# Designs tried in a protein design run: peptides against a protein of PDB entry 6O8C. Part 98

Target 1, 262 residues: chain A of PDB entry 6O8C
Amino acid sequence: VGLRYEKISLPKIHPRYDLDGDASMAKAVTGVVCYACRTASTLLLYQELMRKGVRWLVELVKDDYNETVHKKTEVVITLDFCIRNIEKTVKVYEKLMKVNLEAAELGEISDIHTKLLRLSSSQGTIESSLQDISSRLSPGGLLADTWAHQEGTHPRDRNVEKLQVLLNCITEIYYQFKKDKAERRLAYNEEQIHKFDKQKLYYHATKAMSHFSEECVRKYEAFKDKSEEWMRKMLHLRKQLLSLTNQCFDIEEEVSKYQDYT

## One batch from the design tools (peptide; made by RFdiffusion4, then SolubleMPNN)

Design b2_p18_1_s3 (from b2_p18_1, 7 letters changed)
Fold by OpenDDE base, seed 2:
Structure b2_p18_1_s3 (fold): chain B 262 residues (1-262), chain A 18 residues (1-18)
Amino acid sequence: as target 1 above (262 residues)
Amino acid sequence: MEEELKKLEEELKKLLEE
């Protein structure tokens, strides 16, 4: 999803000395750079919020993983216990059969034993899946959240502050140009100052726009793309965990059907 | 943009509550 923002550009700066035009231009530049500052701040807030969300999601998925592992372990214990009991029963009936007792019950128990062994084999697949998930969530794994600390912009970058400094310089020149406009005509020295200030304004504005584009927008877009990809993968992982949990419940339910034979 | 930020926050909270 990400935040929507408008693409901004500087107005054309005319080289001609024109008090009215220069004041208008300066106003427009001030507006553009002001927007850049606000946008940069908002983009930063977005990223910080997302980083917080990433951390929370990681913990949530880890909890889900642990619960799934716990459930799997429980089922394994129950299943193994049931298998052992059935095996004991089979042995008893085999001994009885040697004494010419009816074999019909032995056949049924043997079938149950076979079914339980099949269920036990499925636990290996679940275990393998859990191990895969664990590896993906581990440090250095494919779903590690290290990107959240590397990608994008951070408060420590001081991007907003840097832009604000430039904005302050531009704003000061704008206010001076408003005064100059009100004078209608400047003395020679004041005119020269005005021309120099116009050059400074251009310098500050271009610097601000470059910084905004390269250090704020570009990095934000990269962060957004990474976050979306990572989030999708994490949600998929969570669904996988849920599926594994459900498989464990299904096995447990099936085992419960044979408890009367244990 | 502030509104979009709030929407994102709400969506994130919903995802975390599931």
Scores: peptide ipSAE 0.019, ipTM 0.595, DockQ to the pose 0.009
Fold by OpenDDE base, seed 5:
Structure b2_p18_1_s3 (fold): chain B 262 residues (1-262), chain A 18 residues (1-18)
Amino acid sequence: as target 1 above (262 residues)
Amino acid sequence: MEEELKKLEEELKKLLEE
């Protein structure tokens, strides 16, 4: 998962004054920084998309959680009702037994009661699991999505815009170098300006590449890694919720077998 | 890269549907 991009580097900038070479170099630099701008934009878009996905997944998991809680609650109500009814039945049969009625039915009912109590105990485990999940999803929990807002690059950082400004400066110098090349020979003052512009080009290019690598690429990679890890954990949590839901259904089904006794 | 981004979007959608 993630975007593949080509590693970019600046061409070698020769210090020697050469109108043809300088124009060619400037063209190459322009191309590299242009690629950096486009790449930065794409990396930003990727991260924004992932952030959207993270939000969607959080909401989905919350919905799953709520459904599980709801189902658990229904089962608890049903189970408690069944237990109460069985307990009443047990009491009645105990009284009847004292009046010389058969004990065989009492044994069966007692066994059912025991089974129901075991099921009730399992509800406690489910509740504990749900509480754990809730805690992990809560703000500050282990699965909080706060990292998505902290890690990576954001539109507010204006990285693409900053790179674009530098690209514009570089492009301007490149166009001038094309003109200089066409002149074949520059006057002394123009030559000095050319040399100065070459230094500016180097400065802008270096700044652009540093910004791209440090503020765009590195942060993107960190975001990517963290997002993948978080995503795996969230998916695992969803599976846990599904398991709990299934347990509730299993309990409900088992309780339904004893409804004839209630 | 645009194609890769599209693929990523599709993968993300699949993950959300699972």
Scores: peptide ipSAE 0.019, ipTM 0.595, DockQ to the pose 0.009
Fold by OpenDDE base, seed 1:
Structure b2_p18_1_s3 (fold): chain B 262 residues (1-262), chain A 18 residues (1-18)
Amino acid sequence: as target 1 above (262 residues)
Amino acid sequence: MEEELKKLEEELKKLLEE
């Protein structure tokens, strides 16, 4: 999971004045910073897509939750109805026994009643689980998606644009160094300008790489780690909801076996 | 079972009224 990118570093900058070497160095620096710009853009895009995915998954799980709650409610109603009917039957048979009437079925009905009460008690566990899930999904809960808005890089940070500005400055110097190389020899004043531009290039490149590493890569990695953890938890929660739903179906099926006795 | 239950309830009511 996540985007693969190559670790990049600036080429070594030789302090000696060398028109050929400086042009080659400037070309290499341009390439590295260009890669940083593209990578930063890609990392940003990934994060934005993941944020959309997070929102989508939250809504999906909320829907699953609502469906589970609905099913649970349905089962509770059905179970309660069945229990009430069985209780009426039990009362009738108990009265018959008091008047010395044979009621061989009383034992069976009483057993059914006991089983239904046991099933009813299990609903409490399901309810507790649903409440826990609800709390986790609620705003401020353990599965809140606030991290997705806080972590990582955002378009508003303008990291790509900032890197692009630095790249433009570097590229301009590179093209000048290419021209300088073509001249083979520079006058004293032009040589001094070249040396100053080389220092500027180094400054811009260092700034670009620092920005890329600290504001793009580092934050991306943090976002990625949090997203993976959160995603695993959400998927687990979804499985838990499915399990609860299945438990409700199992209870409903069990209750249906006793409906013939009501 | 519901029909049997109703029948039993009716019989019980008759017996209890006597």
Scores: peptide ipSAE 0.000, ipTM 0.209, DockQ to the pose 0.002
Fold by OpenDDE base, seed 4:
Structure b2_p18_1_s3 (fold): chain B 262 residues (1-262), chain A 18 residues (1-18)
Amino acid sequence: as target 1 above (262 residues)
Amino acid sequence: MEEELKKLEEELKKLLEE
């Protein structure tokens, strides 16, 4: 998971005045910064998509949780009802044993009662697991999605726009350098302007690359790492919920076998 | 790049369906 992008670096800028070399250099710089702009945009889009996915997954897991809780509650009600009925039956049989009833029937009912109590104990474990999951999903919990809003780059950061402004400045200088190259030789004043523009180009380029690296790439990588970790944990949690649901179904099925004795 | 984003979306969907 994640976007692959090429590691970009600025070409070497030679300090020597050379109209041909400077035009070529400016072209290369323009290309690099242009790539940075496009990459920054793509990285932003990726993060926005992932944030949407995170929100969707949170809602999905919450729904799964609620369904599991509902099923658990249903089973608890059924189980408690069955236990109460069996307990009444046990009491009746205990009274009837005084009147020549076979101990074997009481033994069977007692065994069923013991099994039901074990199932009831299992419900306690399921409840504990659900509480743990709820705690993890709660605000401030270990699986809270607050990181998705905090980490990475956001449209409000205007990183792409900032890079685009720098690209525009660089492109303007590049076009001027193409013209300068075509002139083959510049007058003194034009030469000084060219040299000054070369310094500006370098400044804009370095600023763009620094911004790209520090504010776009670095933050993206941090977001990516957190998203991967969080996603793995969420998927595992979802599997846990499914397991708990299945356990509830298994218990319900087992209880249904004993309902005929109540 | 649009194709890459589309692929990423598909990968995300696959992960969410697991």
Scores: peptide ipSAE 0.018, ipTM 0.594, DockQ to the pose 0.010; fails the geometry check

Design b2_p18_1_s4 (from b2_p18_1, 8 letters changed)
Fold by OpenDDE base, seed 3:
Structure b2_p18_1_s4 (fold): chain B 262 residues (1-262), chain A 18 residues (1-18)
Amino acid sequence: as target 1 above (262 residues)
Amino acid sequence: MEKELEELEKKLKLLLEE
């Protein structure tokens, strides 16, 4: 998962004045920084897309949660109704026992009552689990998506634009060095300008590479790691919700077996 | 890298259209 990018490094910059070498070096530097710009843009786009995915998944899981809660509530109502009816029946048979009637049937109904009460107790466990899930999804919870805004690079950081500015400066110097190369020999003043521009080129290139590595790549990797971890947890939670839903269905099915006694 | 991005975009679009 994630985008693969190539590690880039600046070419060696020789201090020696060499018009041919300097032009070639400048070309290489331009290429490297150009790649950094494009890569930074791509990494940013990836993160923005992932943020959309995160938002989508949050809503999906919230919907799943609400559906599970609804199903649980339905089952609780049905179960409680069944319990109340069985309890009424038990009372009737207890009265009959005073007259020495229907002893065997009373035992069976009492057993059903006990089973229903056990099922009812399991609802408490489901409720507790749902509450835990709710707390995890809440703001500040363990599965909050606030990290998506905090981690990684954002359009507001203007990293691509900053790199582009540096690239423009570098490119300008490269084009000048191509011209210088074509002249084969420079006058003293032009030579000094060339040397100065070479230093500027180095400065801009170094700044670009540092910015790319520290503000783009590093933050992207952090975002990627966090997103993978969060995504895994969210998917697991979704499975938990499904499990709880299935438990509700199982209870409902069990209760249906006893509805004939009501 | 561009191919991977395109694939991701396609997957996300499909998911968001549901």
Scores: peptide ipSAE 0.020, ipTM 0.620, DockQ to the pose 0.010
Fold by OpenDDE base, seed 1:
Structure b2_p18_1_s4 (fold): chain B 262 residues (1-262), chain A 18 residues (1-18)
Amino acid sequence: as target 1 above (262 residues)
Amino acid sequence: MEKELEELEKKLKLLLEE
């Protein structure tokens, strides 16, 4: 589950010139944009952490794959060796039967041979599954991690820094509005400056909120959704690899029961 | 949010240890 954040919106800005109201409004705007900056930073950190996790999981699953392939190969070699040995034994007993010697064991050995051949055929299914997994893990495969580099926000986007610049501008105006409020009354020229600064405040705030929503939150949500889906698939794949490994062990154990006959 | 980030880190570590 991704990070929880509160939905934020700018306070209503009244067009009326009011030193007390404007100072209060500016304070509220500063708070909202400050929260946006902190949230953007946290969302970025989350994504960077997830990207690291993705890379680590890819390597882990690749290692699991290689181990499974190795085990499968080992079992194939052992099984083939056992089959060859049992076939030699079958031939010897067949010759004994031709000379009218009692070979009660021939039926049992033949049954073992048949079972071993069935086990050998099952290796084809394991091989096919491994090939499928390899394809999915390969570059361009269904489980490629290219999305992690493309989706979401990145440090290079400088989103936090851009928001911080806007916050600095807003904060500066807020502090000026605090001073204006303390003066109780402004001269005509200072009043006009205050009105212009209020417009600038609105501009910066709107720009900050738009940037936050469109370039931070939206992209984060997209990244989160993709990461969750990909993670589930990767974990499932890892379980599949474990299952295949266990199948190899089961086959090896079964083969070991017949080694006494070879 | 900081607590949730810490929780995420813990979950990722656990997943990597499996």
Scores: peptide ipSAE 0.020, ipTM 0.640, DockQ to the pose 0.009
Fold by OpenDDE base, seed 4:
Structure b2_p18_1_s4 (fold): chain B 262 residues (1-262), chain A 18 residues (1-18)
Amino acid sequence: as target 1 above (262 residues)
Amino acid sequence: MEKELEELEKKLKLLLEE
């Protein structure tokens, strides 16, 4: 789960003036920062796709919840109807027992009544479970998806664009250093410019790497960790909903056996 | 079961009228 990326570091920058070395160093720096830009873009894309996936999963689980609630409600109505009918039957048989008519049948009906009451009690447990699930999915609940909008990097942060600007500056200096290398020797003023540009290169590169590490990688890792945790919990929740749905079907099937007696 | 219940109620009424 998640994107794999290579740990990047800036090459060693020697303070010594060396046209060949400086050109090589600048090339390496350009490569590293270029990789950072591409990686940042990829990490951002991953997060945006994951956010879409999170929203999709939330809607899916909400649909599952609503279906479970609907099924539960249906079973409750059926069960309550069955219980009321059995209770009427029990009352009739109790009156008949006073005149010694149907003692054996009363026992069977009473047993059915007891079983139906147990099923009704189980509905209470299902209701409590559904309420718990609802609370977890509600705004501010433990499984709210608000973190997906808060954690990680966003297009509005303009991280890729900021890195690209720094890369452009670095690339420009690299091309100049390539030209300087070709000259083999620079005049004093050109040498001073080269030295100054080398300092600028270092500054831009350091800024790029810091930005990449702190604003891209770190935030991505936080998003990744949060998303993995949340996803596991959501999938577990979905399994719980399925279990509750199956329990409702089981109860409905059991009640159907007793409807023949009502 | 409603028919059975009605039959039981009829039997009960007959017995109570005796």
Scores: peptide ipSAE 0.000, ipTM 0.232, DockQ to the pose 0.002; fails the geometry check
Fold by OpenDDE base, seed 2:
Structure b2_p18_1_s4 (fold): chain B 262 residues (1-262), chain A 18 residues (1-18)
Amino acid sequence: as target 1 above (262 residues)
Amino acid sequence: MEKELEELEKKLKLLLEE
């Protein structure tokens, strides 16, 4: 979902010298850039929180993976043991048949052996799936979290601080324009200063908005999109791991049915 | 926006508890 923010734009700056209009304009610009600063800060916090979440989720999924591998290993050991015991039993009965003993029991044991071998084959599929998951989680894999460090904005970029500097300059001009308005009329020199300050205001405001849009918002949106995609894939992977674990439990349960014959 | 951030934090915490 991400954070919702309002799209902001600068008010129109009229070239005409107007003390009332200029003060009003400066106030509006100050408000817009102030909002940009706050928004940039919030967007940064969002990203930092998400990066933390990404790291935690990676560790969680790795733990899930290890647990699944452990369970799979246990089942393999149990299954192999059962197979070996059944094979020994089959050999004994085969020898007994050579001396004209009843074949009915041998048939049943042979069927069990066949079933166990099928279960053993399914373990190969589980193993391949686990290997695939491992490869995806590995460095350079499809689910690597390198994007979290590359995409978006970072505290080291100092975007908020840069915007704040511009805001301070704008705010100073705004306060001067309030004073100018209160004077109702300026002397020639003060009027010229006012005009220059208005140009500076425009420059700072434009720079702030460009920086906000290009360096904060755009990068945030890219980060958001990547994070959502990655998160979805990771959650799907967790479900896959759970499925594999359940398959191991199912195999274990089935093997337990034949323990009386081993 | 602050409320949304808090909600995100809660969601992440819940996800990590699973």
Scores: peptide ipSAE 0.021, ipTM 0.638, DockQ to the pose 0.009

Design b2_p18_2_s1 (from b2_p18_2, 10 letters changed)
Fold by OpenDDE base, seed 3:
Structure b2_p18_2_s1 (fold): chain B 262 residues (1-262), chain A 18 residues (1-18)
Amino acid sequence: as target 1 above (262 residues)
Amino acid sequence: SIEEELQKIQELLKQLAE
């Protein structure tokens, strides 16, 4: 999901001195640069919101991870305890068999022991998966959020303020051109000033558009692309954690079936 | 609209939390 904004372009600036045309052109330029300012502000807001979201999501996933690790640990403890008890039981029955006492349950207990050992082996896979997730979430990992602070535009860049300054200059010239238009004809000196201001307006407008495109839009797009990729990966990671949690519950449930024998 | 896009972002973040 990305912000949609209209592509903006500066109107054609005619070199010919024309008070009516220059006023109209200046008005159009003012509008375009004004739109750029607003758009830049919105793009910045989007990025700041996303940064907050990223931080929030990281904390959420870390919490989920910790809970999963805790659950896994509990299951391991329970499973190990059950295995030890079953092993003790097996030893008792083996002793009874040596005394020629038939233990019809020995086979069943042995089968349970085998099943529990298989469950225990699966815990290693869960552990390795959790370790992988931990490494990905760690600083410098594949899912580190350092990009969110580095990529895109930031309030400290003062892009909106810089554009606003240029807009103010352009607006001032526009208002002057509006006055010039009302005069219908300018004296020689005023005409020269008008021509000079027209060049200034062009300069400011070009600078504004360049700044907007290169510093605001381009960086925003880079940020957006990275954020989308990162979000997809984080979503997948959360699904993995959920899967691991469910596996722990499944093991716990299966172990509970054998607790009566311990 | 820009507002609509911002709303979509918020909804996406909400979905990720679910």
Scores: peptide ipSAE 0.018, ipTM 0.615, DockQ to the pose 0.053
Fold by OpenDDE base, seed 1:
Structure b2_p18_2_s1 (fold): chain B 262 residues (1-262), chain A 18 residues (1-18)
Amino acid sequence: as target 1 above (262 residues)
Amino acid sequence: SIEEELQKIQELLKQLAE
């Protein structure tokens, strides 16, 4: 998982004045910085989409949690009711046993009672697991989504716009270099301007690439790593919730087998 | 491609919701 991008670098810039070479170099630089702009935009889009996804997943898992808690509560009520009824029945049969009657039936009911108590004990484990999950989902918990707001790049950073400005400057110089090339020779003053523009081009390009690498790519990679880790944890948690839900259903089904004795 | 990778994001989120 993650966005793939090509690693880019600026072409070599020769210090020598050469109208043909400078035009070609400027074209190449324009292409590289253009790619950086597009890539930065795509990386930002990826992160924004992931942030939306993170929020969505949090809500989804919270809903799952609430449903599991609800189901657990229902099972506890049903189980407790069944246990109470079985206990009443046991008392009745114990009285009958005192007169040496219905001993076999008492044994069966007592076994059921024991099984129900075992099921009841398992509820404690489920409760503990739910509490753990709740703590993990709570603010400040291990599954908090604060990283999604902190890590990576954001629209407010205006990285794409900043790169675009630099690209515009570079492109303008490139077009001028194309014109210069077409002239074949420049007057002294124009030649000096060309040389100065070449320096500006280098400055803008370097600034663009450093910004791209440090403020876009690096931060994106950090975001990606955090995202992957968080997603794995969330997936696992959701599976745990489903498992707990299934356990509740299993208990409910087991209890239903004994309801005829209540 | 970059576009293909973006499409995979939505698929991943869908899988997590299953």
Scores: peptide ipSAE 0.018, ipTM 0.621, DockQ to the pose 0.055
Fold by OpenDDE base, seed 4:
Structure b2_p18_2_s1 (fold): chain B 262 residues (1-262), chain A 18 residues (1-18)
Amino acid sequence: as target 1 above (262 residues)
Amino acid sequence: SIEEELQKIQELLKQLAE
């Protein structure tokens, strides 16, 4: 998962004064830095989209959580009501038992009561699990999305713009080198300017590549790694929520079997 | 392409929502 990009490197820059070679070199450098600009832009767009997706996913999971909590609460209310009614019935039958009446029915009702209490105990486990999930989703929790805002590259970094400026400088020199090549020979002063521009080209190119590698690619990779890890955890969390929801439905179904006794 | 990659991301997010 993630955007694929080609590893780029600057061509070898020879110190030798060669109008043809320098023009060719400058062209190659221009191409490389141009690719870096485009790639940086693409990587940024990817990250921005992922950030939106992360926010969306967080809200979705929170909704799932809330639904699970509501379902759990509903089941608890129903279960508690059923337990209370069964307990009342048990008390009545216990009194009747003293008169040797309804002994078999008392046993059955007592068994139901025991089963309901077991179900009630399971609700405690569900509650604990929900609390754990809530803590993980809370600000500062293990599944907080703070990383999405911190990691990676951001539009405010203006990395693309910075690279574009360098590209513009490089392109300008490249066009000049094309002209120089066309002249075939340069006067002394123009030759010195050419040599100086070649140094500038090297400087701009190295700066661009360094910036691209350190401020774009590296940060992108860090963002990508964190996003993948986080998404796996979120997927697992959603599965947990679904499991808890299903448990609530199962309990509700089980309780419904005993509603005739309430 | 960039568009294809973005589409893949969207698809991935949808899968996580299922």
Scores: peptide ipSAE 0.018, ipTM 0.618, DockQ to the pose 0.053
Fold by OpenDDE base, seed 2:
Structure b2_p18_2_s1 (fold): chain B 262 residues (1-262), chain A 18 residues (1-18)
Amino acid sequence: as target 1 above (262 residues)
Amino acid sequence: SIEEELQKIQELLKQLAE
């Protein structure tokens, strides 16, 4: 997902002195650079919004992680308690067996014990997964948000302002060319000024377009690509967390079935 | 429009939060 914008290019700038043509050309250039300014501003706004979103999402995922860890801890405590109680019961029955009492109930308790131990083993896998997620979310991890501060364009770059300055210069020349056109014919000195202004217009326009393309569009595209990749990874991580949470609930439910024996 | 694009971004972010 990203902002759509139209590809822009400068109109042809002919070297021939033509008051009508020069005015028309200047108008077109003004329009193009104006569009570049607006587009650059929009692209910047998009990136700033995404940066805020990234920060928010990181916090959200960290909260989810902490909740999952908390739930896991709770389940571990409950499970361990249940295991200890069952082990005590097993010992009692073993003692009774030594005095020639019936062992019918011992088998059932032993089976429960075995099941609980299996559940306990699964907790190790959950722990390992949580550790992996933690490492990915940690500073310097694979899901660190440092890219959001490095990639793309920033307000501090002053790209929009730089383009606006160029636009102002271009607009001024355009208005002069409009006046020149209205005169239909210029004196020699005014004609020379017009020619020089046309060169200035070309200079400003090319500078604006180069800046727009290289410093705004290219960097935006890089930011967009990086953000999309990062977002996909974050979504996957959230799914993993949800899975781990569900596993914890499943274990808790299973343990609850054996409460009558504890 | 820019406004529409921004709205789409906001919606996407909300979906990611759910």
Scores: peptide ipSAE 0.018, ipTM 0.609, DockQ to the pose 0.056

